# Peptides against a protein of PDB entry 5YCA, part 103

Target 1, 132 residues: chain A of PDB entry 5YCA
Amino acid sequence: RSLPAERNPLYKDDTLDHTPLIPKCRAQVIEFPDGPATFVRLKCTNPESKVPHFLMRMAKDSSISATSMFRSAFPKATQEEEDLEMRWIRDNLNPIEDKRVAGLWVPPADALALAKDYSMTPFINALLEASS

## One batch from the design tools (peptide; made by RFdiffusion4, then SolubleMPNN)

Design b2_p22_4_s3 (from b2_p22_4, 9 letters changed)
Fold by OpenDDE base, seed 3:
Structure b2_p22_4_s3 (fold): chain B 132 residues (1-132), chain A 22 residues (1-22)
Amino acid sequence: as target 1 above (132 residues)
Amino acid sequence: SIPKLSVPATLDELEAVFEAGE
């Protein structure tokens, strides 16, 4: 597969210690028609553009939004590039299409595999370890 | 007060809720 050419400079170093990021995560309860759901979120701001994106985990089953990971990692990606990567995830990983929130959600092991590809390992480790 | 969303919510809608809660 072909990932976008430019990556968010926030993710220039995949070897950073993740523990300082854990307290930056926040839990949020949101009400849907079938009841409340808790998300754990981490605000990630591009140091050049100053545009933030949230990484997010569903508290119940620890699923992480792969779509949000991609959008944060590749700020100049086209819709075509996103569609291509989402198809790759469907073909090679174990994504879930949640009825409540759009995009592809993946289990922790798949999230860490994507994190390695996107150079986001410290951020995903922190998101997974944070309390809900 | 708990934010309420219709389904399916877009990621942009969810992020807007998160930003408002910061």
Scores: peptide ipSAE 0.767, ipTM 0.961, DockQ to the pose 0.927
Fold by OpenDDE base, seed 5:
Structure b2_p22_4_s3 (fold): chain B 132 residues (1-132), chain A 22 residues (1-22)
Amino acid sequence: as target 1 above (132 residues)
Amino acid sequence: SIPKLSVPATLDELEAVFEAGE
């Protein structure tokens, strides 16, 4: 598959120690019609554009929003490019479509696989290790 | 107060809630 050419400069180094990012993660409870759900989130700001995106994990099953990962990693991606990547994820990984929140959510192992592709490994490691 | 969202919530709506909670 082909990923977008321009990547968020925040993710220039995939080898950084993730531990300093863990305390930057925050847990938040949100109420949905079927009841409350806790998310762990990490604010990721593009150092050049200053535009933030949140990486996010469902606390209960540790599923991570692949769609949010993609949007953070590739800030200039078109909707077509996003759709193509989401189709690839459906075909090659094990995503779920949550009833409460849109986009594709993937289990931890799949999230780490995507993190390698998107150069986001430290951020996803931190998100997975953070407490809820 | 706990934020409330209708379903299905968009990722933009969820991010807005997160931003407000910073």
Scores: peptide ipSAE 0.767, ipTM 0.960, DockQ to the pose 0.916
Fold by OpenDDE base, seed 1:
Formats: structure tokens, C-alpha cells, sequence
Structure b2_p22_4_s3 (fold): chain B 132 residues (1-132), chain A 22 residues (1-22)
């Protein structure tokens, strides 16, 4: 598959130690009609544009928002490019479309696979290891 | 207080909640 050409410079080095990012993660409870859910989130700011995005994990089942990963990794991606990638994820990984929050949510192993593709491995490792 | 969202919440809505909680 083809990914957008320009990547968030925050993710220039996929080999960085993830440990320092763990304490930067935050847990937050959000109430939905069917009850509360806890999310673990990591604020990721593009160092050039200064635009932030949140990487996010559902605390309960450790699902990671693949859509948020993509949006953070590829700040100039078009909606079409996002749609194409989401279709690829549906066809090749094991995403869940959660009823509460939009986008595709993927299990940890899939998240790490995407992280490698997007050069986000340290960030996803930190997000997965953070407490909730 | 705990933020409340209706469903389905968009990622933008969720991020707004996160930003407000920073």
C-alpha cells in the first residue's frame, strides 16, 4: 500500500527509547450513555506546525485508535488517503469499530504493526505500557 | 466532574475532551 508522502517530524526516529514517554500518558474517564470508559491518551505535538494530536488507548481492552495514529503521523493526508488506509486496515488487520467512538480501533499487536509502518513505535509502546 | 459524550463520538470530540483535561 501507499502511505502519504509527508510524515509528522515528531516521528523521525522509530528507534528511540519509549520509557520517557510513559509518564506523559494520562488516563481519563469519559461517560457514555452505556456507562463510563477509561482512555489512556498521549498528546503528540508536531514540532513544526505545533498542531497536537492525541494517541489513545481504551484502557479495558488495550485497543488503540488506528485512525488517530494515522492522523497524527500524516498531517497533510487527505480524507481520501485516510479512507484508503482505513480500508487497508480493515482488510489486513483486526480492527474494531467501537460503537462509542468513531474510527478504527486495533488490538495491541496490530497497533504495533501500524506503528512500525508510521514510524511511531516508541509512542505506541509507551501508550500500551502506561497505567490506567 | 467526568466529561460526558454522546455516541457515536467523533475523534475530534474526544480529542477536545482530552485537550480540556490537560
Amino acid sequence: as target 1 above (132 residues)
Amino acid sequence: SIPKLSVPATLDELEAVFEAGE
Scores: peptide ipSAE 0.768, ipTM 0.961, DockQ to the pose 0.926
Fold by OpenDDE base, seed 4:
Structure b2_p22_4_s3 (fold): chain B 132 residues (1-132), chain A 22 residues (1-22)
Amino acid sequence: as target 1 above (132 residues)
Amino acid sequence: SIPKLSVPATLDELEAVFEAGE
């Protein structure tokens, strides 16, 4: 597959220690029509543009938003590029389409595989280790 | 008070809630 050419400079080094990011994660309870759900979130700000995005995990089953990962990693991606990557994820990984929140959500192992591809492993490790 | 969203919520809506909770 072909990923977008420009990547968020926040993710220039995939080898950094993730532990300092753990306390930066926050838990948030949100109420939906069928009841409350807890998310663990990590605010990630592009150091050049100063535009933030949140990486996010469902606390209950540790599913992570692959769509949010992609949008954070590739700030200039077109909709076509996003659609292509989401199709690749559907064909090669094990995503779910949650009825409460849009986008593709993937289990931890798949999230780490994507993190390797997007050069954001420390951030996903921190998100997975943070308490809810 | 817990934030309430209708379904399906967009990622932008969810991020807005997160930003407000920072």
Scores: peptide ipSAE 0.768, ipTM 0.961, DockQ to the pose 0.918

Design b2_p22_4_s4 (from b2_p22_4, 6 letters changed)
Fold by OpenDDE base, seed 3:
Structure b2_p22_4_s4 (fold): chain B 132 residues (1-132), chain A 22 residues (1-22)
Amino acid sequence: as target 1 above (132 residues)
Amino acid sequence: PVPRLPVPATLDQLEAVFAAGE
């Protein structure tokens, strides 16, 4: 597959220690029509554009939003490029389409595989280890 | 107060809730 040409400079070094990122994660309860759900979120700010995106994990089953990972990693990606990557994820990983929140959500192992491709390993490790 | 979202919520809607809490 072909990923977008330009990547968020926040993710220039995939070998960073993830431990300092753990306390930056926050748990958030959201009320939906059928009841509450808890998310763990991590604010990731592009150091050039200063535009933030949130990485997010569902507390119940530890699923992580692959769509949010992609949008954070590739700030200049087109909708066509996003659609292409989401199709690749459907064909090669084990995503779920959650009833409450849109986008593709993947289990921890798949999230770490994507993190390697997107150079986001420290951030996903921190997100997975944070408490809810 | 706990934020409320519809089903299904978009990722943009969820991010807006997170941004408001930062």
Scores: peptide ipSAE 0.764, ipTM 0.958, DockQ to the pose 0.894
Fold by OpenDDE base, seed 1:
Structure b2_p22_4_s4 (fold): chain B 132 residues (1-132), chain A 22 residues (1-22)
Amino acid sequence: as target 1 above (132 residues)
Amino acid sequence: PVPRLPVPATLDQLEAVFAAGE
């Protein structure tokens, strides 16, 4: 598959220690019509554009938003590029489409696989280890 | 107060909630 050419410079080094990012994660309860759900979120700001984006994990089953990962990693990606990547994820990984929140959500192992592809490993490791 | 979202919520809506909570 082909990923977008330009990547968020925040993710320039995939080998960084993730532990300093763990305390930067925050738990957030969101109420939906059928009840509450807790998310763990990590604010990721593009150091050049200063545009923030959130990586997010569903606390209960540790699913991580692959869509949000992609959007954070590739700030200039087109909708078509996103759609193609999401299709690749559906075909090659084990995503779920959560009934409450849109996008593709992937289990931890898949999230880490994507993190490697997107050069986001420290951030996803931190997100997975953070408390809820 | 606990933020409330509809079902289905978009990622943009969820992002907005997170941004407001920072």
Scores: peptide ipSAE 0.765, ipTM 0.959, DockQ to the pose 0.899
Fold by OpenDDE base, seed 4:
Structure b2_p22_4_s4 (fold): chain B 132 residues (1-132), chain A 22 residues (1-22)
Amino acid sequence: as target 1 above (132 residues)
Amino acid sequence: PVPRLPVPATLDQLEAVFAAGE
């Protein structure tokens, strides 16, 4: 597959220690019509553009938003590029299309595989280890 | 008060809630 050419410079080093990012994560309860759900979120700011995005995990099953990962990693990606990557994820990984929140959600192992591809392993490790 | 979202919520809606809570 082909990933977008420009990547968020926040993710230039995939080998950094993730532990300092753990306390940066926050838990948030959201009420939906069918009941509450808890998310763990990590604010990730592009150091050049200063535009923030949130990486997010469902607390209950540790599913990670692959769509949010992609959008954070590739800030100039087109909708077609996003759609292409989401199709690749559907074909090659084990995503869930959650009824409550849009986008593709993937289990931890898949999230880490994507993180390696997107060079954001420390951030996903921190998100997975944070308390809810 | 706990934030409320519809079903399905968009990622932008969820992210807006997160941003407001920071």
Scores: peptide ipSAE 0.765, ipTM 0.958, DockQ to the pose 0.919
Fold by OpenDDE base, seed 5:
Structure b2_p22_4_s4 (fold): chain B 132 residues (1-132), chain A 22 residues (1-22)
Amino acid sequence: as target 1 above (132 residues)
Amino acid sequence: PVPRLPVPATLDQLEAVFAAGE
């Protein structure tokens, strides 16, 4: 598959130690009509544009938003490019479409596979290891 | 107070809640 050409410069080095990022993750309870859900989130700011995006994990089953990963990694991607990648994920990985929050959510192993493709392994490792 | 979102919530809505809490 083809990924967008321009990547967020925050993710220029996939070999960084992830441990300093763990304490930067934060747990957040959100109330939905059917009850509360806890998310673990990590603020990721593009060092050039200064635009932040959040990586996010559901605390209960450790599912991670693949859509948010893509949007953070490829800030100039078109909607068509996002749609194509989401279709690839549906065809090749094991995503879940959560009824509460839109986008594709993937289990930890799939998230780490995507992280390698998007060059954001340290950030996903930190997100997965952080407490909820 | 705990933030409240509808179902379904968009990722943009969820991010907005996170941003407000940072």
Scores: peptide ipSAE 0.764, ipTM 0.958, DockQ to the pose 0.910

Design b2_p22_5_s1 (from b2_p22_5, 8 letters changed)
Fold by OpenDDE base, seed 3:
Structure b2_p22_5_s1 (fold): chain B 132 residues (1-132), chain A 22 residues (1-22)
Amino acid sequence: as target 1 above (132 residues)
Amino acid sequence: MKPMTLDELEEIFEAAEAEEAA
């Protein structure tokens, strides 16, 4: 598959220690019509554009938003490029479409696979290790 | 039920982030 040409400079080094990012994660309860759900969030700001995106994990099953990962990693991606990647994820990984929040949610192993592709492994490791 | 958009969820996260920083 082909990923977008320009990547968020925040993710220029995939080999960095993830430990310092763990305390940056925050647990938050969100109220939905069918009841509350806890998420773990990590605010990631593009150092050049200063545009933030949140990486996010569902506390219950540790599913991570693949869509949010993509949007953070590729700030200039078109909707067509996003759609293409989401299709690839459906065909090659094990995503879940959650009834509460849109986008594709993937289990930890799939999230780490995507993280490697997007050069954001430290951030996903931190998100997975953070408490909820 | 209709899912919340990621943009809506991020707005909720941002509001909480701002509150925590204050």
Scores: peptide ipSAE 0.762, ipTM 0.949, DockQ to the pose 0.879
Fold by OpenDDE base, seed 1:
Structure b2_p22_5_s1 (fold): chain B 132 residues (1-132), chain A 22 residues (1-22)
Amino acid sequence: as target 1 above (132 residues)
Amino acid sequence: MKPMTLDELEEIFEAAEAEEAA
């Protein structure tokens, strides 16, 4: 597959210690028509553009939004590039389409695989280790 | 049930972030 050429400079170093990011994560209860659900969020701001995106985990099953990962990692990606990557995820990983929140959600192992590809390993490790 | 968009969820997150910072 072909990932977008420009990556968020926030993710320039995939080898950084993730532990300082853990306390930056926040648990939040969101009310949905069928009841409440807890998410863990991590605000990730592009240091150049100052545009923020949230990485997010469902507390119940630890699913991570792959779509949000992609959008944060590749802020200048086209819709076609996103669609291509989402198709790749469907074909190669184990995503779910959740009834509460749109996009593709992946289990922790898949999230870490994507994190390696997107150079986001510290951020995803922190998100997975944070309390809910 | 129609799923919430990621943009909508991020708006909710931003609102909470702002409240926490105030």
Scores: peptide ipSAE 0.762, ipTM 0.949, DockQ to the pose 0.872
Fold by OpenDDE base, seed 4:
Structure b2_p22_5_s1 (fold): chain B 132 residues (1-132), chain A 22 residues (1-22)
Amino acid sequence: as target 1 above (132 residues)
Amino acid sequence: MKPMTLDELEEIFEAAEAEEAA
């Protein structure tokens, strides 16, 4: 597959210690028609553009939004590039489509695989380790 | 039910973060 050429400079170093990011994560209860659900969020701001995106994990099953990972990692990606990557994820990983929130959600192992591809391993490690 | 968009969820997150910072 072909990932977008420009990556968020926030993710320039995939080898950073993730520990400092853990306390930046926040748990939040979201109300849905079928009841409440808890998410863990991590606000990630592009240091150049100052545009933020949230990485997010479902507390119940630790699923992580792959779509949000992609959007954060590749802020200038086209919708076509996103669709292409989401198709790749469908074909190669184990995503689920949640009835409450759109996009593809992947289990922790898949999230870490994507994190390596997107150079955002510290952020996903922190998100997974944070309490809910 | 219709799923919430990621943009909508991010707006909810932003609102909460703003409240926490106030």
Scores: peptide ipSAE 0.761, ipTM 0.949, DockQ to the pose 0.892
Fold by OpenDDE base, seed 2:
Structure b2_p22_5_s1 (fold): chain B 132 residues (1-132), chain A 22 residues (1-22)
Amino acid sequence: as target 1 above (132 residues)
Amino acid sequence: MKPMTLDELEEIFEAAEAEEAA
């Protein structure tokens, strides 16, 4: 598949140690109409543009927002490019569509696969390892 | 129920982060 050409410079090195990122993750309870749900979030700021995005994990089943990963990794991606990648994820991975929060959510193994593709491995490792 | 957007969730996260930093 084809991914957007320009990637967030925050993710220039996929081999970095993830452990320093773990303390930067935060657990947060969000209230929904059907009750509370806990998320683990990691704020990721593009060092050049200064535009932030949150990576996020549902604490209960460790699902990670693939859509948020994509948006963080590819800040200049078009909606069409996002749609194409989301379709690829549907066809090749095991995403779920959560009733509480939009986008595609993927299990940890799939998240790590995407992380490799997006050069986000340290960040996803930290997000998965953080307490909830 | 209708799911919230990722942008909406991020706004909630930002608000919490701001509170934590205050």
Scores: peptide ipSAE 0.761, ipTM 0.949, DockQ to the pose 0.903

Design b2_p22_5_s2 (from b2_p22_5, 9 letters changed)
Fold by OpenDDE base, seed 1:
Structure b2_p22_5_s2 (fold): chain B 132 residues (1-132), chain A 22 residues (1-22)
Amino acid sequence: as target 1 above (132 residues)
Amino acid sequence: SAPMSLDELEEIFEKEEAEEEA
């Protein structure tokens, strides 16, 4: 597969210690038509553009939004590039299409695999270790 | 019903983040 050429400079070093990011994560209850659900969020700001994106985990099953990971990692990606990557995820990983929130959600192991590809391992480790 | 968009969820997160910091 072909990932976008330009990556968010926030993710320039995949080997950094993730522990300082853990206290930056926040748990939040979101109300849906069928009831409440808890998410863990991590605000990730592009140091050059200052544009933020949220990484997010469902507290109940620890699923992580792969779509949000992609959008954060590749801020200049086209819709076609996103669609291509989402198809790859469907074909090669174990994504879930949740009824409450759009995009592809993946289990922790798949999220970590994507994190390696997107050079954002510290951020996903922190998101997974944070309390809900 | 249709799922909430990621953009909408991020807006809810941003609003909460701002309230927590105030």
Scores: peptide ipSAE 0.762, ipTM 0.951, DockQ to the pose 0.903
Fold by OpenDDE base, seed 5:
Structure b2_p22_5_s2 (fold): chain B 132 residues (1-132), chain A 22 residues (1-22)
Amino acid sequence: as target 1 above (132 residues)
Amino acid sequence: SAPMSLDELEEIFEKEEAEEEA
């Protein structure tokens, strides 16, 4: 598959130690019509543009937003590029579509596979290890 | 009900982040 050409420079080194990122993660309870749900979030700011995006995990089952990963990794991606990647994820991984929050959510193993592709491994490891 | 957009969720996160830093 083809990924967008420009990647967030925040993710230039996929081999960095993830442990310093763990305390930067935050747990937050979000209220939904069917009740509350806890998310773990990590604010990721592009060091050049200064535009932030959040990586996010559902605390209960550790599902991670693949859509948010893509948007953070490729901030200049078109909607068409996002749609193509989301289709690839549907065809090759095991995403779920949650009733409460839009986008594709993937289990930890799939998130780590995507993280490798997007050069986000330290950030996803931190997100998965953070307390909820 | 329609699912919450990721943009809306990020806004909720951003507001909370700002409160934590204030």
Scores: peptide ipSAE 0.762, ipTM 0.950, DockQ to the pose 0.908
Fold by OpenDDE base, seed 3:
Structure b2_p22_5_s2 (fold): chain B 132 residues (1-132), chain A 22 residues (1-22)
Amino acid sequence: as target 1 above (132 residues)
Amino acid sequence: SAPMSLDELEEIFEKEEAEEEA
């Protein structure tokens, strides 16, 4: 598949130690019509544009928002590029479309696979290891 | 009902973060 050409410079080094990122993660309870759900969030700020995005994990099943990963990794991506990647994820991974929050959510193994593709491994490792 | 957008969720996250820092 073809990923967007420009990647968030925050993710320039996929080999960084993830442990310093763990304490930056935060658990938060969100209220939904069907009840509360806990998310673990990690604020990721593009060091050049200063635009933040949140990486996010559902605490209950550790599903991670692939859509948010993509948007953070590729801040200049078009909607068409996002749609293309989301289709690829549907075809090649095990995403779910959660009734509570939009986008594609993927299990930890899939998230790590995407993280490798997006050069986000330290961030996803931290997000997965953080307490909820 | 339709799911919450990611943008809306991020807004909620931002608000909470601001409160945590205050």
Scores: peptide ipSAE 0.761, ipTM 0.951, DockQ to the pose 0.906
Fold by OpenDDE base, seed 4:
Structure b2_p22_5_s2 (fold): chain B 132 residues (1-132), chain A 22 residues (1-22)
Amino acid sequence: as target 1 above (132 residues)
Amino acid sequence: SAPMSLDELEEIFEKEEAEEEA
């Protein structure tokens, strides 16, 4: 597959220690029609554009939003590029389409595989280790 | 009903973060 050419400079170094990011994660309860659900969020700000995106994990099953990962990693991606990547995820990983929140949600192992591809491993490690 | 969009969820996150810092 072909990923977008420009990547968020926040993710320039995939080898950084993730430990300092853990305290930056926050748990939050969201109310849905079928009841409350807890999410763990991590605010990620592009150091050049200053535009923030949230990485997010469902606390209950540790599913992570692959769509949010992609949007954070590739801020200039077109809708066509996003659609292409989401199709690749469907064909090669184990995504779930959740009834409560849109996009593709993937289990921890798949999230880490994507994190390697997007050069955001420290951020996903922190998100997975954070308390809920 | 249709699922919540990611943009809407991020807005909820931003509001909560602002309240936590206040």
Scores: peptide ipSAE 0.761, ipTM 0.950, DockQ to the pose 0.912

Design b2_p22_5_s3 (from b2_p22_5, 8 letters changed)
Fold by OpenDDE base, seed 5:
Structure b2_p22_5_s3 (fold): chain B 132 residues (1-132), chain A 22 residues (1-22)
Amino acid sequence: as target 1 above (132 residues)
Amino acid sequence: MEPMTLDELEELFEKEEAEAAA
């Protein structure tokens, strides 16, 4: 598959130690109509544009927002490019569509596979290891 | 129920972060 040409320079090195990122993760309880849910979030700011995006994990089952990963990795991607990638994820991985929050959510193994593709491995490792 | 958008969720995250920093 083809990914967007421009990638967030924050993810220039996929081999970095992830441990310094763990303390930067934050747990937050969000209230939904059907009750509260805890998320673990990591604020990722593009060092060039200074535009932030959050990576996010559901604390309960460790599902990670693949859509948010994509948007963070490719901040200039078009909606069409996002749609194509989300379709690829549906066809090749095991995503779920949560009733509470939009986008595709993937299990840890799938998240790490995407992280490799997007050069985000340290950030996803940190997000997965962070406490809730 | 209709799902919350990712943008809406990020707004909630930003609010929490701002409150913690204040």
Scores: peptide ipSAE 0.730, ipTM 0.939, DockQ to the pose 0.909
Fold by OpenDDE base, seed 3:
Structure b2_p22_5_s3 (fold): chain B 132 residues (1-132), chain A 22 residues (1-22)
Amino acid sequence: as target 1 above (132 residues)
Amino acid sequence: MEPMTLDELEELFEKEEAEAAA
């Protein structure tokens, strides 16, 4: 597959210690028509553009939004590039489509695989270790 | 039910973030 050429400079070093990021994560309860659900979120701001995106994990099953990972990692990606990557994820990983929130959600192992590809391993490790 | 968009969810996160920082 072909990933977008320009990556968020926030993720320039995939080898950084993730532990300082853990306390930056926050749990939040969101109300849905079928009841409340808890998410763990991590605000990630592009140091150049100052545009923020949230990485997010569902507390119940630890699934992580692959779509949000992609959007954070590749700020200049086109919709077509996103669609192609999401198709790749469907074909090669184990995503689910949640009825409450759009996009593809993947289990922790798949999230870490994507994190390696997107050079954002410390951020996903922190997100997975944070309390809900 | 119709899924919430990621943009809508992020907006809810931003509101909470701003409120907690105040």
Scores: peptide ipSAE 0.731, ipTM 0.939, DockQ to the pose 0.895
Fold by OpenDDE base, seed 4:
Structure b2_p22_5_s3 (fold): chain B 132 residues (1-132), chain A 22 residues (1-22)
Amino acid sequence: as target 1 above (132 residues)
Amino acid sequence: MEPMTLDELEELFEKEEAEAAA
């Protein structure tokens, strides 16, 4: 597959220690029609554009939004590029489509595989280790 | 039930962050 050409400079070094990011994660309860659900979020700001995106994990099953990962990693990606990557994820990983929140959600192992591809490993490790 | 968009969820996150900082 072909990923977008330009990546968020926040993710320039995939080898950094993730532990300083853990205390930056926050748990938040969101109310849905079928009841409350807890998410763990990590605010990631592009150091050049200053545009933030949230990485997010469902506290209950540790599923992570692959769509949010992609949007954070590739801020200039087209909708076509996003659709192409989401199709690749469907074909090669184990995503779920949650009834409460849109996009593709992937289990921790798949999230870490994507993190390697997107150079986001420290951020996903922190998100997975943070308390809920 | 229609799913919430990611943009809508991020907005809720931003509101919570702003309230915590106030």
Scores: peptide ipSAE 0.731, ipTM 0.939, DockQ to the pose 0.907
Fold by OpenDDE base, seed 1:
Structure b2_p22_5_s3 (fold): chain B 132 residues (1-132), chain A 22 residues (1-22)
Amino acid sequence: as target 1 above (132 residues)
Amino acid sequence: MEPMTLDELEELFEKEEAEAAA
C-alpha cells in the first residue's frame, strides 16, 4: 500500500515516552439510540496548522478508531487515499464497523500495528492505558 | 440505526472539553 506523503508533524518521533499523554486522555459517556457508551479520547493538535483531531477508544471492547488515526496522521490525505487505506485495513487486519459510530474500528493489537505505520505509537499506547 | 459520523462525535468531545474548562 501507499500512505500519503505528508504526515502530521505531531507524530515526528515514534519513540517518545507515552506516559505524559495518559493524564491528557478523557473518558466521556455518549448517548446513543440504543443506550449509553463510554469512549476514551485524546485530543491531538497539529503543531503547525493548529487543527485538532481526537483519537478515540471504545471503553467496552477497547476498539480504536482506525479512521480517526488515519485522519489525524495524514491531514492532507484525499478521500481516495483514505478509501485505499481502509480497504487495506479490511484485507489485512481485523476491523469492525460499529453500528453506533462510523469508520473502521480495530482491536488494540491492530491499532498498535497501525500506530507503528503512522508513527503514532506513544499516542496509541497512552490511549489504551488510560482509565475509562 | 444509522451510525454517528466521526465529525459528529468529535463535536461532542469538543463541547465536553469546553464545558469542563469553563
Scores: peptide ipSAE 0.731, ipTM 0.939, DockQ to the pose 0.888

